# Designs tried in a protein design run: peptides against a protein of PDB entry 6B4J. Part 246

Target 1, 315 residues: chain A of PDB entry 6B4J
Amino acid sequence: DITMQWYQQLQDASMQCVLTFEGLTNSKDSQAKKIKMDLQKAATIPVSQISTIAGSKLKEIFDKIHSLLSGKPVQSGGRSVSVTLNPQGLDFVQYKLAEKFVKQGEEEVASHHEAAFPIAVVASGIWELHPRVGDLILAHLHKKCPYSVPFYPTFKEGMALEDYQRMLGYQVKDSKVEQQDNFLKRMSGMIRLYAAIIQLRWPYGNRQEIHPHGLNHGWRWLAQILNMEPLSDVTATLLFDFLEVCGNALMKQYQVQFWKMLILIKEDYFPRIEAITSSGQMGSFIRLKQFLEKCLQHKDIPVPKGFLTSSFWRS

## One batch from the design tools (peptide; made by RFdiffusion4, then SolubleMPNN)

Design b1_p28_4_s4 (from b1_p28_4, 12 letters changed)
Fold by OpenDDE base, seed 5:
Structure b1_p28_4_s4 (fold): chain B 315 residues (1-315), chain A 28 residues (1-28)
Amino acid sequence: as target 1 above (315 residues)
Amino acid sequence: SMEEQLEKLLEELKEKIEKRYKELEERR
């Protein structure tokens, strides 16, 4: 299975990255610890500062991240920080940066859906210049949200239930599994972020270049979802999230083929979702239904709320 | 390469989707 091979390759690369900077992370030396913390802050704080307020601020954040990844010194916490401070600094920063982007999907986008776009455009721009960061973003994303691949993890013989739950993307703390609503909220945030990344290009980059992980991957994701048996509550939720965020972009890109896909979703796939939807899960189902019906009726998918406009970039 | 494999997969998926769509339309 090509999809699973891809998943595993990304996970292996991520694991190898962790091993590469293990010297930095496991060092007991006070100076090394300081460097680690400085690098971690330099990598993550700019991402946390991403907001929908002004395009100029996003540019500053982007430039700071790019500078850091390029080996230039940046100011962080009142200190000059560079990845050159440690031989493993670049790998560490790339990993932590990618992790932070996904975390923003999991937390910020989950709570504020419109935040997907400013985060995604920065992530996309950085990915274009730093492909390894992009691969690590995928690795983190796929691990936390297997549905972003997509695949549904299976229970293996001898596996603990908690481990299986974690594989499914649930957080398990102190033998308590995360509530379904919180789980879906986090998954939604990550899917929305992903859907935004695949359609956005950093406006100050070379737009003539091919998107490093563009809408073709969105089409692949959607097609693969449709070829899988739906998962209760999850499929309806994430399919809606995905289409709400990137449906307009897919419509513009694939036109007639997109509408064929949408009809197939509504007429063929949706009944399969319905068949596995319990009365307590009708919310996600109904939301998807209404969205599909509206889009098909109007022959249009609206631009998602929070989409970055020209006016945003002039601010 | 993995990229080439993913591209191939995408094309296969497109064909499957097209087939499913045609079958759906034929049933109408």
Scores: peptide ipSAE 0.556, ipTM 0.935, DockQ to the pose 0.910
Fold by OpenDDE base, seed 2:
Structure b1_p28_4_s4 (fold): chain B 315 residues (1-315), chain A 28 residues (1-28)
Amino acid sequence: as target 1 above (315 residues)
Amino acid sequence: SMEEQLEKLLEELKEKIEKRYKELEERR
């Protein structure tokens, strides 16, 4: 299975990255600990500052992240910080940066869907310049949200229930599994972030180059979802999230083929979703149904709310 | 490369989708 091989390769690369900077993370030396904390802050704080307020501010954040990854000193917490402060500094920063992008999907985008676009455009731009960060973003994303691959983890003989739940993307704390609504909210945020990344290019880069992880991966994701049996509540929720964010872009790119896909979803795949949808889960199903019906009726998918416009970049 | 494999997978998936769509049209 090519999909599973890809998943595993990314996870392996991520694990190897962690091993590479283990010396920095496990050091008992006070100076090393200080460097670690400074690098962690330098990598993560700029991402947390991403907002929908102004394009100029977004550019500043991008430039700061790029500078850090390029080995240049940056100001963080009133200090000059550089990845050159430790031999493992670059690997550590790349890992933590990628982790933070996914975390923003899981938290910020989950709560504020429009936040997907400014986060995604920065992530896409950084990915273009620093491919390893992109791979690590995928690794973190895939691990937290297997549905972004997509695949549904299976229970194996001898596996603890809690471990299976974690593989499915649930948080388990103190032997208590996360509530379904919170789980879906986090998964939605990550899918929306992914859907935004695959369609956005940093406007100040070389846009003549091919997107490092573009809409072709979006088409693949959608096609693979349709080739899978639906999962109760999850499939309807995430399919809606994905199409709401990148449906317009897919429509423009794939045109007639996209509409065939949409018809197939509505006429062929929906009955399968309906068959596994309980009365208490009809909300997600109805939302998806209404979205598809509206799009098919109008032969148009709206530009998603929060999409970055030219006016944003002039601010 | 993995990228080439993913491209191949995409083409296969496109063909499957096209087939399913045609079958749907025939049933209408």
Scores: peptide ipSAE 0.548, ipTM 0.932, DockQ to the pose 0.883
Fold by OpenDDE base, seed 3:
Structure b1_p28_4_s4 (fold): chain B 315 residues (1-315), chain A 28 residues (1-28)
Amino acid sequence: as target 1 above (315 residues)
Amino acid sequence: SMEEQLEKLLEELKEKIEKRYKELEERR
């Protein structure tokens, strides 16, 4: 299975990255600890500062992240910080940066869907310049949200229930599994972020180049979802999230083929979702239904709320 | 390469979708 091979390769690369900077993370030396903390802050704080306020501020954040990844010193917490402070600094920063992008998906985007776009455009731009960060973003995303691959983890003989739940993307703390609504909220945020990344390009880069992880992956995702049996509540939720965020872009890119896909979703796949939907899960089901019906009726998918316009970049 | 494999997968999936769509249209 090509999809699973891809998943595993990304996970292996991520694991190898962790091993590479283990010396930095496990060091008992006070100076090394300080460097680690400074690098961690330098990598993550700019991402947390991403907002929809102004394009100029977003550019500043992008430039800071890019500078850090390029080995240039940046100011963080009143200190000059550089990945050159430690031989493992670059690997560590790339990993933590990628992790933070995904974390913003599961936290910020989960709560504020419109936040997907400014985060995604920065992530896309950084990915273009630093492909390793992109791979690590995928690795983190896939691990936290296997549905972004997509695949549905299966219970294996001898596996602990808690481990299975974690594989499914649930958080388990103190032997208590995350509530379904919170789980879906986090998954939604990550899918929305991903859907935004694949369609956005940093406007100040070389836009003539091919997107490093573009809409073709979105098309693949949809096609693969349709080739899978639906999962209760999850499939309906995430399919809606994905289409709401990148459906307009897919429509523009694939035109007639997109509408064929949408019809197939509504008429062939949706009944399969319905068949596994319980009365308590009707919310996501109904939302998807209404969305599909509206889009097909009007032969249009609206531009998602929060989409970045030219006016944003002039601010 | 993995990229090449993913491209092949995408093309295969496109063909499957097209086939399924045609079958659906024939049933209408």
Scores: peptide ipSAE 0.545, ipTM 0.931, DockQ to the pose 0.871
Fold by OpenDDE base, seed 1:
Structure b1_p28_4_s4 (fold): chain B 315 residues (1-315), chain A 28 residues (1-28)
Amino acid sequence: as target 1 above (315 residues)
Amino acid sequence: SMEEQLEKLLEELKEKIEKRYKELEERR
């Protein structure tokens, strides 16, 4: 399976990255620990500062992240920080930065869906300039949300239940599995972030270049989902999240083919979702149904709430 | 390359979707 091979390659690259900076992370030296913490903060704090407030602020954040990745010193916590402070600094920062982007999907976007767009446009812009960060974003995303690949992890003989639950994307703490609603909320945030990334370009870059991970991957994702048996509650939830965020962009890109896809979802795939949906899980199903019916009726997919406009960039 | 393989996969998926759509139309 090409999809699984791609997934595994990304995971392998991520694991290799971790191994490359293990000296920095495992060091007991006081200076090394300080450098590690400074680099971690320099990589992650700017991402946490991303907001929908002003385009100018977003540009400042982007420039700071790009500067850090370019080996330039940046101010963080009142200190000058550079990836050159340690031979493994760049790899560490790239990994932590990518991890933080995905974490913002998992946490911030999960709670505030509109936050997907400013985070995604920065991530896309950084990805364009630093492809390794993009690969690591995918690695982190796919590991936390296998449904973003998409695939459904399978239980293997001899596997601990907790390990299987973690593979499915659940958090397990003190032998307690995460509640389904919280799980879906986190998955939704990550899918929404991904859906935003694949359609957005940083406006101050060389937009003549091909998107590093564009809408073709979105189309692939949808097509693959439709070729899979639906998973209870998960499929309906994430399909809605994905289409709400990037459906308009897909419509513009694929036109007639996109509408064929939507018809196929509504008329062919929905019965399969319905068949596995319990009465207590009808909320996600109904939401998706209503969305699709409205879109098909109006022959239009609305621009998602929070989409960045020209006025945002002038602020 | 993996990118080329993904592109090939996309084309295959497009064909499958088209086929499924046609079958759906025939059943209407």
Scores: peptide ipSAE 0.528, ipTM 0.928, DockQ to the pose 0.886

Design b1_p28_5_s1 (from b1_p28_5, 14 letters changed)
Fold by OpenDDE base, seed 5:
Structure b1_p28_5_s1 (fold): chain B 315 residues (1-315), chain A 28 residues (1-28)
Amino acid sequence: as target 1 above (315 residues)
Amino acid sequence: SDQEFLDRIVELSKKGFKKFSDPRLDPP
């Protein structure tokens, strides 16, 4: 399967990246440890500072991340930090940066859906300039949220239940699996972030270039989801999340073809979702149903809340 | 239950992807 091959390639690349900087991460040398910590902070702190407050601040954050990835020294924690401080510094920073973007989806976007857009536009812009960061974003995203691929991880004979739960994206701590609502919340955040990334371009970049991972991947994701058996609660939740965030953009891009897809979802796929939806899970199904019915009735998909406007970039 | 949910996912994962060709799913 092409999708699974792509997934595996990205995971392999991510694993190879980890192996590449293992010397830095496993070093017992005090200076190497210091460099590692400085690089980790330099990679992750700017991402955590992303907010919806001002476009100017977002630009500063972007410029800082880009400078770091470009081998330029940046100020972090009151110190000058550069990836050139260690031969494995760049690989480490790229990995940790990508990990942090996905973590912001998992945590920040999960709690504040509107946060998807400022995070995503920075991620998209960095991806455009640093393709390896984009691949690592996907690798981290896919590992934490296999539904972002999408696929359902296969249980292998002899596999521990906890390991399988982790493969499905669940957090397992002290032999306790995360509650379904928390799981779905985290998955929602990551899907929303992904849906935002594929539609957003950094406004200060070369917008004439093709998006490195654009709306065509949104179409692919939808097509793949529709070609899968629905998963109870998960499919309805994530399909809603995806369509709420990027449905307007997909509508604008694919026009009539996208409406055909929405009709297919409503007419052919909904009954399949409904058939596997328990009474306790009807909320996610109803939410998706109502969203699609409204969109079809009004022949419009609303611009998502938190979408970055021209006024944001002037602030 | 969580177990029932996991069992369902396992079953779905074993069946693989039922690929159907629908012209509506072809990107323009």
Scores: peptide ipSAE 0.021, ipTM 0.535, DockQ to the pose 0.593
Fold by OpenDDE base, seed 3:
Structure b1_p28_5_s1 (fold): chain B 315 residues (1-315), chain A 28 residues (1-28)
Amino acid sequence: as target 1 above (315 residues)
Amino acid sequence: SDQEFLDRIVELSKKGFKKFSDPRLDPP
């Protein structure tokens, strides 16, 4: 399976990255610990500062992240910080930065859907300049949300139930599994972030270059979902999230072919979702239904709320 | 071409659904 091979390759690359900076992370030396903390803050704080307020602020954040990844010193916590402070500094920063982007999907986007766009445009722009960060974003995303691949993890003989639940994307704390609503909320945030990344380009980059992980991956994702049996509540939720965020972009890019795909979703796949939907899960089902019907009726998919306009970049 | 690739994906999507057990319904 080509999809599973791709998944595994990204996970292997992520594991290798962790091994490369193990010396920095496991060091007992006080200076190494200080460097680690400074690098971690320098990588993650700018991402947490991303907001919908002004394009100028977003540019400053981008420039700071790019400078850090380029080996330039940046100011963080009142100190000059550089990846050159340790031989493993760059690998560590790339890993932690990628992890933080996915975490913003899991937390911030999950609670505020509009936050997907400013986070995604920075992530896309950084990915264009730093491909390894992009691969690590995918690795973190796929691990936390297997539905972003998409695939359904299988239980293996001898596996602990808690480990299986974690593979499915659930948080398990103190032997208690996460509630379904919270699980779906986090998965929604990550899918929305992914759907935003694949369509957005950093406006101050070389836009003549091909998007490193563009809308063709959105098409692939939809096709793969359609070739899988739907999961109760999960499929209806995430399919809606994906289409709401990137449906307009897919429509513009693929035109008639996208409408053929959307009709296929409505006519062939949606009845399969309906067949497995219980009365207690009707919310996600109805939302997807209404979205599909409205789009097909109007022959249009609306621009998602929070989409960054030209006026945002002039602010 | 990219278009031929996309068309092929659409055709594959029509031919068959892989059956996956719902991990929540098929507990170990």
Scores: peptide ipSAE 0.018, ipTM 0.520, DockQ to the pose 0.071
Fold by OpenDDE base, seed 1:
Structure b1_p28_5_s1 (fold): chain B 315 residues (1-315), chain A 28 residues (1-28)
Amino acid sequence: as target 1 above (315 residues)
Amino acid sequence: SDQEFLDRIVELSKKGFKKFSDPRLDPP
């Protein structure tokens, strides 16, 4: 399976990255520990500062992240920090930055769906300039949300239930699995972030280049979902999240072909979702149904709430 | 291949596709 090969390749690259900076992470030296903490803060704090407030502030954050990844010193926590402070500094920062972007999907976007767009446009712009960060974003995303690949992890004989639950994307703490609603909320945030990344370009970059992970991956994702058996509650939830965020962009890009895809979803795939939906899970199903029916009735997919306008970039 | 699958989905979509009344959504 080509999709699973791609998944495994990204996971292997991520694992190799972790091994590369293991010396920095496992060091007992006080100076190395200080450098590690400074680099971690420099990589993650700017991402946490991303907001919908002003385009100018977003540009400052982008420039700071790009400067750090370019080996330039940046101010963080009142100190000058550079990836050159340690031979493993760049790999560590790339990994932690990518992890933080995905974490913002998991936490911030999960709670505030509109936050997907400012986070995604920075992530896309950084990915364009630093492809390795993009690969690591995918690796982190795929590991936390296998439905972003998409695939369903298989239970292996002898596997602990908790480990299987973690593979499915659930958080398990103190032998307690998270509630389904919290799980779906986190998965939704990550899918929404991904759907935003594949459609957004950093406006101050070289627009002549092809998007490093563009809307063709949105088409691929939908096609792969349609080739899978629906999972109860999960498929209806994430399909809605994906279409709400990037449906307008896919419609503009693929036009008639995308409408044919939506009809196929409604007529052929939706009954399969219905067949596995219990009375207690009708919320996600009804939401997807209403969205599809509205889009087909109006012959339009609305621009998602929170989409960055020209006015945002002038602020 | 993934491309072959994508092409199959497009072909399946063609069989069920109802033309929209708005020509902007159903260009020739």
Scores: peptide ipSAE 0.021, ipTM 0.572, DockQ to the pose 0.031
Fold by OpenDDE base, seed 4:
Structure b1_p28_5_s1 (fold): chain B 315 residues (1-315), chain A 28 residues (1-28)
Amino acid sequence: as target 1 above (315 residues)
Amino acid sequence: SDQEFLDRIVELSKKGFKKFSDPRLDPP
C-alpha cells in the first residue's frame, strides 16, 4: 500500500534523525548538556510565542526560526545560540522544532481552534525553506494522530493493550487511558493544524513555487477517509474539523470536483457514519450534518474563523 | 463501551483501505 509505505518512510526518517543526534541527547558532558538545553529552547520557545496578535511579531518569530535552521546565531535566554555548537545540533533542532509544531496542534489548537492559522503559516513557510522539518512534522503528526495519514493501526498478536492504545493516539499514564473527550480534543487540534498547513503559504516567500505539502494532500486525505469504514465519533469529529478549516480552500481550488465529493460525503458516506453512531455520540454527528447541509444549501463553505487577513500582515 | 470501541478499531484495521472506490474521488 502506497500510503503505508509513505507512513513508514517518514517514521524511519524520524527514527534515523533521533539516532543521528543520540550523542548529543545522551551525553553526560556538562557542556553538551548545556548546548542541548540551549538548542532545545531556541527551537521551541519561538513556536510557543506564535500568536494572533500581529503579523510583524509573527515575521520576527519566523525569521528567528529560519536563522537558527540556517546556522546563524540567534538570541535565546540571553545567550547566543547556534546549531553549529555541536555537529548534531541541526538534526536535533529540526526534530525538536517539528515536534513542537505538532505539540502546538495537540495543545494550543485543541483549546483555541483559531490558533491553527498563525502556527500553520509559520510551519508552512519553514517547511518551504527546510523540507526536512516538514517531513519530521508529518512523522510526528502521523505518530500522534494516525487519522492524519489516515489509517487504523493494526493490533499485532502479543501486543499489550496499553501499547495499542498509544498507537491509536491515546495517552496512557499509570495504566489509565485518556478519556475519549480529551483524546478527540487533541486529535481535533492536530487535524485542524494539518488542514491549515496544507492551504497556507508564507506571504514573504517565493509564491511562484509549489506548496511543499499543498491542497492536493487535502484531497488525498478526504479520498482516503471516504475509502475507510467510519469509526464511531472519531470520523464525524475529524471530518468536520478538516472541512471547517480547509473546506473553503478546497472549494476554491477544485470547484465542481469538490462539490461532487461533498455530495458523496452527504449521500453515500454520511449514512455509514449514522449507522455506527450511538445516542451518546450524536453531538459530533449532528455538528457534521448541520455543517454539510448548510454548505450544500448555500453552495458555499465559509472562510474559517481565525483565517489570516491582509490586515493581520500589515499590523 | 471502551472495549467495544477498541474491538471496532481492531476490526477496521484488518479491512484495509480500498472498500469504497468512487471515480469522482480521483485527484483532479
Scores: peptide ipSAE 0.188, ipTM 0.735, DockQ to the pose 0.512; fails the geometry check

